# Ledger of designs, part 144: peptides against a protein of PDB entry 4GMN

Target 1, 375 residues: chain A of PDB entry 4GMN
Amino acid sequence: RYANITLLALVTLASIGTDFQETLVKGNQGSRESPISAADEEWNGFDDADGDAMDVDQKSSSGEDQEEDYEEIDVKEDDEDDDDDSITSEMQADMERVVGADGTDDGDLEDLPTLRELIQTAVPQLIRLSNLPIDSDESLTIQSHALSALNNISWTISCLEFANGENANIHNAWYPTAKKIWRKTILPILEADSADLKLATQVTSLAWAVARVLHGETPTDGNPHRKFISLYHSSKQQAGGNSNSIEEPEDPFQGLGVKCIGVVGSLAHDPAPIEVNREVGVFLVTLLRQSNNVPPAEIVEALNQLFDIYGDEELACDKEVFWKDGFLKHLEEFLPKMRTLTKGIDKRTQPELRTRADEALLNLGRFVQYKKKHA

## One batch from the design tools (peptide; made by RFdiffusion4, then SolubleMPNN)

Design b2_p18_2_s1 (from b2_p18_2, 11 letters changed)
Fold by OpenDDE base, seed 2:
Structure b2_p18_2_s1 (fold): chain B 375 residues (1-375), chain A 18 residues (1-18)
Amino acid sequence: as target 1 above (375 residues)
Amino acid sequence: SEEERLRELGRRRLEELL
């Protein structure tokens, strides 16, 4: 009885999350294309503002160097001793702390009461339900539905624009919750090393949605990028053996391989550790080098992730990874292969894949030209 | 169903926020 009510509530929350995404996509269709199409924006590079260097002969006024002594705030890493106390007590205390932190500016979501309730009330319960001990088919079903609801909510929020301080109130409310989903839902499932490809696909989809907001600020504990790279390779080995029974998703962009690429790409954005960025960048460039055996949708996603990660020359990863590891050469060598790949996609049978491949090919040409100009 | 009611309530509240 309770399990059926819980299941119904989870299905309802997953449906609300989907309806929310559809509503946001429809609302945004007046101003910006769908968030699926935000990945379809032509990478324009940096517009070289030919700033006419107006020779403003501003005289050297010798203003005194006030060395403002930036006190190094020694953020003591409180070693939270992982005392193995029952997952139920700490999660309950953390739920009570998240509800009981009445002291942070509760005003930021006053105009968004449904989103507030979704983030503050529903998501913590979904996290709890996703972490229940798996002792029955019923527990597996509850976990799957909790992950589905979390996925739909997280995807919906990841469809909001947060650039330039847009939706900052939503971002600020979501950010700690997104980190909690990562730490309490995603990591434990990834660490359990389950051979369940369905569960792996669900958690990877959720991880991508969360990482699309957190980017390089996603917790790096336990090297999750390596787990997703491993999952990518494992998924390819399994598909090669039993080609008959894993229904490849009808949508090539819903494949586990694409999702793994999307996660690790998102994890590699600034301010990610340079070593994380390097391992991901090498993985992505290696996919391009091995493109003859890689699905076209995964190549498109890998290219888009490479453009987003290495598009900014001011980022440390440009010098320390992109240039240092010679990625430009690999991208330039891939350009003729991408032209062949893109032309091989039938516009009649796979119109979306063809459009996205045509865009990724265009962006690859622009990106290679940009990087050659700034070499 | 109770599900359809909750779905419709959620949808309506979302439409009031956009």
Scores: peptide ipSAE 0.024, ipTM 0.442, DockQ to the pose 0.099
Fold by OpenDDE base, seed 3:
Structure b2_p18_2_s1 (fold): chain B 375 residues (1-375), chain A 18 residues (1-18)
Amino acid sequence: as target 1 above (375 residues)
Amino acid sequence: SEEERLRELGRRRLEELL
């Protein structure tokens, strides 16, 4: 009975986190900045005002206008008033406020009572439940659901803009809680060093969501970047041995490898220690060098992380790592491989992967040109 | 153990990068 109520509460908290994420995505789709597409934004470099427009002569091949008579399939809007009673009117009002909130500098979540209760009341309980001694299948189930709820909440919060002091109240409330999730949930599970790939995937997804907010301010105690790099390599060895269907997630970006790259990339941002940045940067560049054996989605993520980490020339990591360790040469040598890789992705069967690979290829070209200009 | 083998493989791969 108590377990079933706890599980129902955890499922409900996980649902609230998902519904909140979907509402933030829908709210931001009205504004041109999809928070999920922050990785899909064209890297424009720093606008150096020297507009030498390279005239790319797009030869317009006149394809014949086959007027395919699109039969207007009158999709009856069945107004299924799915009263998805999952979202309380207070939660919906908080979601609308988070989407609509011009960053009021009041560090109190007074205007966001549901989000406040999620951060202050629910998350501390989820941290407790994720840290229960695993002595039964019931304890494993509770841990998995607690990690799922923490993941959904943390991902949702990580989709908020915090640049330029936006959502500073939410950031300030979340930041100490995110550090607590890291220290109390993520690190202990990583240190337990279980061969459970499901648990590893859950904790790595949560770690990425947390690290997307904390970046280089993520606690470096115990070198967690090395644990995620080790997990990346270990996961590749397990997948090769068991011919059992690891159901490759239908979404190639939901793989443990992508999640490991996302975590370590996020951990390597300024103000991360230069040695942490170096170890991550070398890992990412080495994936590009070994790209023949790396899934395309992991290459896309590794590129995006490299652009984000090394995009700013004023950062210490640009001089002390990027230039010193000769990363530009490796990126330039990877350009023709990336063109081949991207062209090898079927647009019909993997449209998202192809789009994100085309964007990452474009950004790689721009990034290499930018870095060559600033050499 | 298999776990210890995987940990050691991960560690060695990291050392091969650095």
Scores: peptide ipSAE 0.014, ipTM 0.410, DockQ to the pose 0.015
Fold by OpenDDE base, seed 1:
Structure b2_p18_2_s1 (fold): chain B 375 residues (1-375), chain A 18 residues (1-18)
Amino acid sequence: as target 1 above (375 residues)
Amino acid sequence: SEEERLRELGRRRLEELL
């Protein structure tokens, strides 16, 4: 009786999180439907009607070139050096306050009562349920549903913008809870080293959603990036041997390989330890070098992660990893391979994969040019 | 970026649902 009520509550929480994700995904697709202008005007073939070349010689006249002398109006650029230095000091002080409060300031969610109850009431119970001893098929089912609900909530929150202090109240409420999910749910499951690929896929999806908010501030204890890299390699070895391929998800971006790349990429962002960043960066660049044996969706994700990790030249990882380990050469050598890979994707059968590959190819060209200018 | 645009669409859609 209690198990059925708990299961119904977990299914309901997972459904709420799915409805949020589907709404976010549909919102994203609807804005990329820029109307394909109907420039598929069927150019109806010009019938080569043999119409006779009538030679009409018309002669007409010599209109005079009036040289109108456009006077160059010398617009004096008044260099008004408006030293608008004033805005920098208050914005820096508010940013330092947000970073410096190691206090359990529960972000004020008074205006967001549903989100407050999800973060403060539901998520702590889901963490508890995901950590129950697995002693029965019922306990395994409860764990799977708790992980699904945590995944859907965490993914929904990870779709919010938190850059430049946006949604700071939500970020501040979520951040301690996200670290709690990592330490209490994700790490214990990764340490159990289960051969269950379903559980590994669920925990990796949750880890990606959590790491998309925590980035380099994700707890590095136990080297979780190495566990996800190991899981990536193990998943490739299993897919090659058994014709019981876990039904490749209809969406190529929902594969375990893509999820592993998304997790380790997110973990490698500043302020991650330079050696964590290096190990992840070398892993991602190695996927590009081995691209003939890597699914196109994993290449797209690996490229996006490399752009996000190494897009800022002021970060310590740019000097100590990107330049020091010679990543630019590998990205430049990959450009012709990426063009071939992208052209090999059929637009009719895999339109999303093709669009994301075309974007990643465009961004790779821009990124290589950017890094060459800043060398 | 295209990712920033996706994040902003995600943000607005979540704000409409909350």
Scores: peptide ipSAE 0.009, ipTM 0.450, DockQ to the pose 0.041
Fold by OpenDDE base, seed 5:
Formats: structure tokens, sequence, C-alpha cells
Structure b2_p18_2_s1 (fold): chain B 375 residues (1-375), chain A 18 residues (1-18)
């Protein structure tokens, strides 16, 4: 009885976190690209005004428009008037306020009561539930649902703009909680080192969401980047051995490999220790060198992480890692491989993967050109 | 265990990257 009520409450909290994310994505479609599309943002470099536009002569091949008649699947809306609509409407109203609010600096969430209760009341209980001793299938189920709720909440918050002091109140409220999630939930699960790939995928998803806000300020205790790199390699060894392929998620970007890359990339940002940055940078560049055996989505993510980590020449990692370890040569040598990889993706069967690969290819060309000018 | 084998494989692969 209590466990079923706890499970229902955890499912509801995970749903609330999803609806909150959807509301952010819908609100952002009007003015700023979605935070999933923040990885699709064209890397413009620094504003050097003298960019001679290379005339890319796109020969228009006239493909014949086959009108495929999409049958409307009549989804029956079963209007069950559940009390859940009231909480979802309050969260939607909080999200509309977050998208519209010039962040006041006080870290006070007075204007965001639902988000405040989520961060201050719900998340600490979810952290507690994720840390319960696993002594039963029921305890494992509770942990899984607590991790799902933490993931959805953390992901949603990671979708907010925090640059230039935007949403500073939310950032200031979330930052200490994100560090608690990292230290109390993520690290203990990673240290337990369970052979459970489902649990590893859940904790890696949560770690990515948390690291997208904390970046290089993520606690480096116990070298968590090495644990995620080890998890990346171990997951590749299992996929080759057991014909129980965990069904590759229908979305190529939801794979454990992509999530591991996203975590370690985020951990390597300034002010991360230079050694952490180097180990991650070498890992990412090595994926590009081995690209013939790497899924395209992992290559796209590894490129975007490399652009974000090494885009700024004023950062210590530019001189001490990027230039010192000769990363430019590896990126330049990868350009023709990336062109081949991108062209090999079918636009019809994998439109999103193709779009993100086309963007990553464009950004790679620009990034290599930028770094050659600043050598 | 298979778990210990996977940990050791991950560790060795990391050492090959450094």
Amino acid sequence: as target 1 above (375 residues)
Amino acid sequence: SEEERLRELGRRRLEELL
C-alpha cells in the first residue's frame, strides 16, 4: 500500500517534470530554439565582421514530389477529469512566468511557487528515495522512478537560459540542489558499479541533465569523467556480445553512448581541472579518429562537445590542451570523413540525425577555419 | 564476475586513450 502510493507519487512527479519540459519547448519555439536545438545552434564563432561568404554552389537536383497520403489516426481523447490538471496548469503558469521573467537576482522563487516546492521539497525526497538500500524488487522500482523524476526535473531546469544572468533566481536555487543530486544520488550509484545497464542509463541521463547546468563546477571527487568513459567502453563491449541488444532507442540521441559523451563533455568545461579537460578531449578526439566504428549520433554529440569546450581561445584549456595536444590536426583530418558520414545518412528515414549531422559538419568547417586564423 | 570483466575492460580502454 505505502509503496504503491509512493510509486504513484513518483510517477506523478516524473509526469510533472515532463509536462514542464514540453511547456518550455513550446514556449521556446516562439523566440529561442528548443534546448534540444541548442545543440543544433549554428556555431557562429566570435564576431569577426570580415567573413567572406564562400559561395556553396548547391546544384538543385529536381526530386519529384510524391504526395504520400498520411492517414489521420483518430486518437480518442478519453476525457478523464483527473485532479492532475490543476497541478499541470500551475506548472504551466510557472513556466510561462520563467520564459517571460527578467530574473531577479535574489534567488527567491516567490513568483514561482510550484518550481520552488519542486526544488526545495520534492527533490530532497527523491534524493532520499534514490539512496534507499536495494533489498527488494520494490526498492529497485522506487529507485528507478525516483531517478526518472530527478532526470525530468533536472533536464527541464537545464533547458533554461542561465547565460548573462538570465534566470539567476532559478540558477541560484537549483545550483546547491544539483550538487546534492550529484554527490548523494549520482556518485553513490556510479561507485556501486552495478552491472545493471538500465540503472547505468538512468543515472547517466540524470548526470547529463545535472552537468548541463554545473559544467566544470561539477564536483570532480573520484574522477567521475573516468567512470563515464569506462561505462561508454563497457557498453560497447556488451552490445557486441549479447544478442539481447537493449533495443537501440528509436531516437539515436537517447543512446547510452551519446549520454556518456554529453556527461563527460559537460564535465570538461571551464573551470574544470586541466587534467579532466585533457582526458575528456583526448577521448572525444579519439572517437573521431575511430569514427568508422562509432554511431553517427555519438559523432555529432562528440563534435558539439568539442566546439563548446574549445570554442573560447581565452580559456586555459585552449592553450594547455587544444593547441598543446594538437587537436586542430585531428579535426581537420576528420572533415572529409564527416562529409562522407553525413552524406550516408538517409534524410527520409533519419531526418533529425541528418539535420544535426549537416549542422555539425558546417560547424566543424567553421571551427577549423576559426582555429587556423587564431593559431 | 562479468561485471568485474566489464570494469576492467573499461579501465584498460581508458588507459589506451591517455
Scores: peptide ipSAE 0.008, ipTM 0.401, DockQ to the pose 0.015

Design b2_p18_2_s2 (from b2_p18_2, 11 letters changed)
Fold by OpenDDE base, seed 3:
Structure b2_p18_2_s2 (fold): chain B 375 residues (1-375), chain A 18 residues (1-18)
Amino acid sequence: as target 1 above (375 residues)
Amino acid sequence: SEQQRLRELGRRLLELLE
């Protein structure tokens, strides 16, 4: 009886977290910044002042104008007003407030009762449930659902803008809770060294969501970056041995490898210890050097993380790691490989992966030029 | 909505887990 109630609560919380994320995505679709596209933001860390127009000699190949009369299939947009009644009016009202709230600096979620209840009531219980002794299939199921709910909530919150003091009330309420998730849920599961790839994927997804908010302020106790790097390597060894259907996630960016890169990249941001930054930076640059055996989505994520970590020249990691360890040379040497990799992605079969690879290639070119100007 | 009902159910279920 209690297990069924717990399971129903966890499923409900996971649903709420998903619907909240979907609402954020729908709300942000009105603003061109899809929260998934925060990784697709064009790296603007340099002023485009010196636009030396490289004359791309457009060789006019006169391909014959086959006027294929594409019959305008009048796709009647059946405006099925699917009133996707999926959003609770109170959650929708909280989302409308999150999108519209001028940053009142007080960590008071008075105006966000749903989010307050999720952070203050739900998350502490989910942390407790994720830490239950695993002694039965039922306890394992409870842990998995608790991790799923924590993941959905944490991802949703990580899709909010916190730069420039935006959503400071939510950030201030979430920050101590995020640290608690890290210390009480993520670290213990990582330390248990479970061979369960599903559990590892769940905890790594949660860790990425948490680390996307905490960045370099994520607790470095026990060197968690090394655990995720180890998990990355272990996951590659397992995938190579058992040709069993690890169904490649339909989304290349949902892979455990991408998630590991996202976590360690996020952990390496300032004010992370310079040694943590170095170990992560070397890991990421090493992936680029070994790119022939690395999935394209992991290369895209590794590039984006490198841009975010080393985009600011005023940070200690720029001088002490980026320049000192010669990362620019490795990035420059990777440019022609990235062009080949990106061109090898079929736009018809993998349109998203191709778009994100084209963007990462563009950003890599710009980043290399920027760093050369600031050398 | 069904989700408001689920949310309120979730809240009540969380209160039962305390």
Scores: peptide ipSAE 0.015, ipTM 0.579, DockQ to the pose 0.148; fails the geometry check
Fold by OpenDDE base, seed 1:
Structure b2_p18_2_s2 (fold): chain B 375 residues (1-375), chain A 18 residues (1-18)
Amino acid sequence: as target 1 above (375 residues)
Amino acid sequence: SEQQRLRELGRRLLELLE
């Protein structure tokens, strides 16, 4: 009786989280025309207007040579160094104060009462339910539903833009809760080293959603990146042996392998420890080298993670890992393999996988060209 | 007991959905 009530509450919370995700995704579509699919974060970094106009050799002939001497008016632009550096320091100091204050300044969510109640009231109960001793099939069911509800809420919040101080009130309310989910739910389940692939898939999905917000600020205690890399390898060994194919999720991007890549990629972002970044970067580059044995969806995710991790040349990981460990050579050597892989995907049977592979191929070409210009 | 804790958590979750 009480179990059924708890189960109904958990299913309803998971549904609210999904409906909220759909509402937020539709709300963001109203301002930017591009559907923010979870993959369509356009890496806005390449506004380099190098319009390499393909030389369409239109051979139009007519030759009149009029030499009009345009006098070079030497307009001395006086470089008034407008020291607009002042605004960046105060905004950065306020951001550092808001992030660095161990103050329980639960971001003011007065205008978002449903989201406030989800974060402040529901999530702490879900964390408690996910941490109950598993002594029965009933307790296992409750844990699974609590993880599903946490997953849906965490994914919903991870679809919000937090760059440039956007949604800072939501970020500030979520950030301490996301760290609590990580420390109290994700880490204990990962440390239990359960052979349950269903539980591993649920916790990995939740870990990805949480890590998409926390990035390199995700707690590094117990080297969780190594546990997810180990889980990736273990999942591949099990899939090869037992003909109980876990029904390959109808969506190639919902596979445990993709989720493991998404987690470890997110964990490797700045300000992650350089050794964590290196271990993840080497893992991702190794997948590209072994691409003949890797599902195309995992290759797409591994590429996107590599672009996001190493897209900024000002980050310590660019010099200390990307250049030092020779990643550019591996990406350049992978480019012809990616072209072959992408062309091998049937547009009719796997349209989404083909689109995302075409995008990842385009981005790989641009990324390799960029890194060569900045070498 | 653990069952009492589960019942109390379930009650609180329902009160959030009302």
Scores: peptide ipSAE 0.014, ipTM 0.556, DockQ to the pose 0.056
Fold by OpenDDE base, seed 2:
Structure b2_p18_2_s2 (fold): chain B 375 residues (1-375), chain A 18 residues (1-18)
Amino acid sequence: as target 1 above (375 residues)
Amino acid sequence: SEQQRLRELGRRLLELLE
């Protein structure tokens, strides 16, 4: 009886997350008509600002060299190691406070009471339900439904524009909760190294949705990028043996391989550690080199992630990884392969995959030209 | 109970979407 009530509540929350996504998409459609497919993030990095630099003859007034004596502030290396246990206790106390505070703190989401209740009330309970001890088929079912609800909520929020300070109130409310989902739901399940491909797919989908907001600010504890890379490879090894049993999702972009690429790509964005960026970048470039054995949808996703990670030349990863590890050469060598791959996709049977591959091919050509101009 | 809380939450959330 009780399990059925929890399951009904979880199914309801998962439905609400989907309905909320549709509502947010419709609300944003007042400005952009396209359903926000994960494809319509136009890489806006190509402002051909042929801005005629008007020669403003700024007269060099010889301002006097005040040698400001920069006192070397001896930043003591405070031993950061001990704070992880305190954060877990405070996050637990904050979970108890957020669950316990009937406090009239008019939170930053006054105009969005539904979203506020989803973030502040539903998500903490879903995190708890996703962490139940797995001792029965009922507990597995509860976990799966909790993960589905978290996935739908997280995907919905990840479809909001946060660039240029848009939706900053939602971002600020979601950001700590997203980190909590990562640390308390995603990492423990990913560390348990379960042979359950369904669970792995659910966690990876959730991880992608969360990482699409957190990007390089996603917690790097336990090297989760390596776990998702390992999961990618493991999923390919399993698919190669038993061709009959893994119904490849009808949508090529819903595959575990695509989701793994999306997660690790998102994790590699600035300000990710350069070593994390390098390992992910090498993984993605290696997929392009091995493209004959890689599904087209995974190639499209790997390209998009490479453009997003390395599109800005001002970022440390451009110099320290992209140029240093010679990624341009690999992208140039991949151009003719991508043309062949894209042309091989039937527009009649796979129109979306073909469109996204045509776009990725176009962007690859532009990206290679851009990087050659800035070499 | 936690399940009553989740049911009430789900009900409240549905009422807010309507």
Scores: peptide ipSAE 0.015, ipTM 0.555, DockQ to the pose 0.107
Fold by OpenDDE base, seed 5:
Structure b2_p18_2_s2 (fold): chain B 375 residues (1-375), chain A 18 residues (1-18)
Amino acid sequence: as target 1 above (375 residues)
Amino acid sequence: SEQQRLRELGRRLLELLE
């Protein structure tokens, strides 16, 4: 009875977190073009002031228009108006305010009461629930739902713009809580070294969401980047043996490998210790060197992380890692492989993966050219 | 007991949803 009430509350908090994310994504689509999928940000570190338009000779091969008459299967959407009244009018008003609010400097979430209660009251309870001793299937279920709710809340907050002091009130409220999630939820689960790939995927997704806000300010105690690199390698070894392949998620970018890359990339940003940055950078560059055995989505994510980490020449990691460890050579040698990889993705069956690979290929060309000019 | 602590946590979570 009580476990069912706790589970219902956790499911509802996870739903609220999802609905917040969806509303932020929809609201951002109206003002800023695409939802910040972690990869749709074009690397803007290249001032396109020098308009050397490379004439890409578009050879117009006249492919014959086969008009395949796709019969419109009239899928009657039975509008079951399941008015999932789970989103209160106050939550909707908070979501609209978060999308529209110019960041007032007041670190008080006075104008965002629901978000305040989520961060200050709900999240501390979710952290406690995620840390329960696992002594029963009920305790495992509670942990999974608590991790799901923490994931959805953390992802929602990670979709907010915090650059230039935007949403500073939310950032200031979230920052200590995010560090608490990291230290109290993520690290203990990673240290338990569980063979549970579901739990590993949940904690890695949560770690990515948290690290997308904390970046290089993420607590480095116990070298968590090495644990995620180890998890990446372990996940690849298990996929080759037992046919308990967790069905590769239909979305290539939801895979555990991509999530591990996203976490370690985010952890390597300035002001991360140079040795953490180096170990992550070497890991990412090694994926590019081994690209024939790496899923395309992981290559796309590894490229985007490399652009974000090493896009700024004023950062210590540029001189101390990028140039010292010869990363430019590896990126340049990878450029023809990336062209082949991208062309091998079917636009019809994997349109998103193809688009993101085309963008990552474009950005790789620009990035290599930029770094050659600034050598 | 752990069950009592669970009971209080889920009560507090429900009070946030009401």
Scores: peptide ipSAE 0.014, ipTM 0.562, DockQ to the pose 0.056

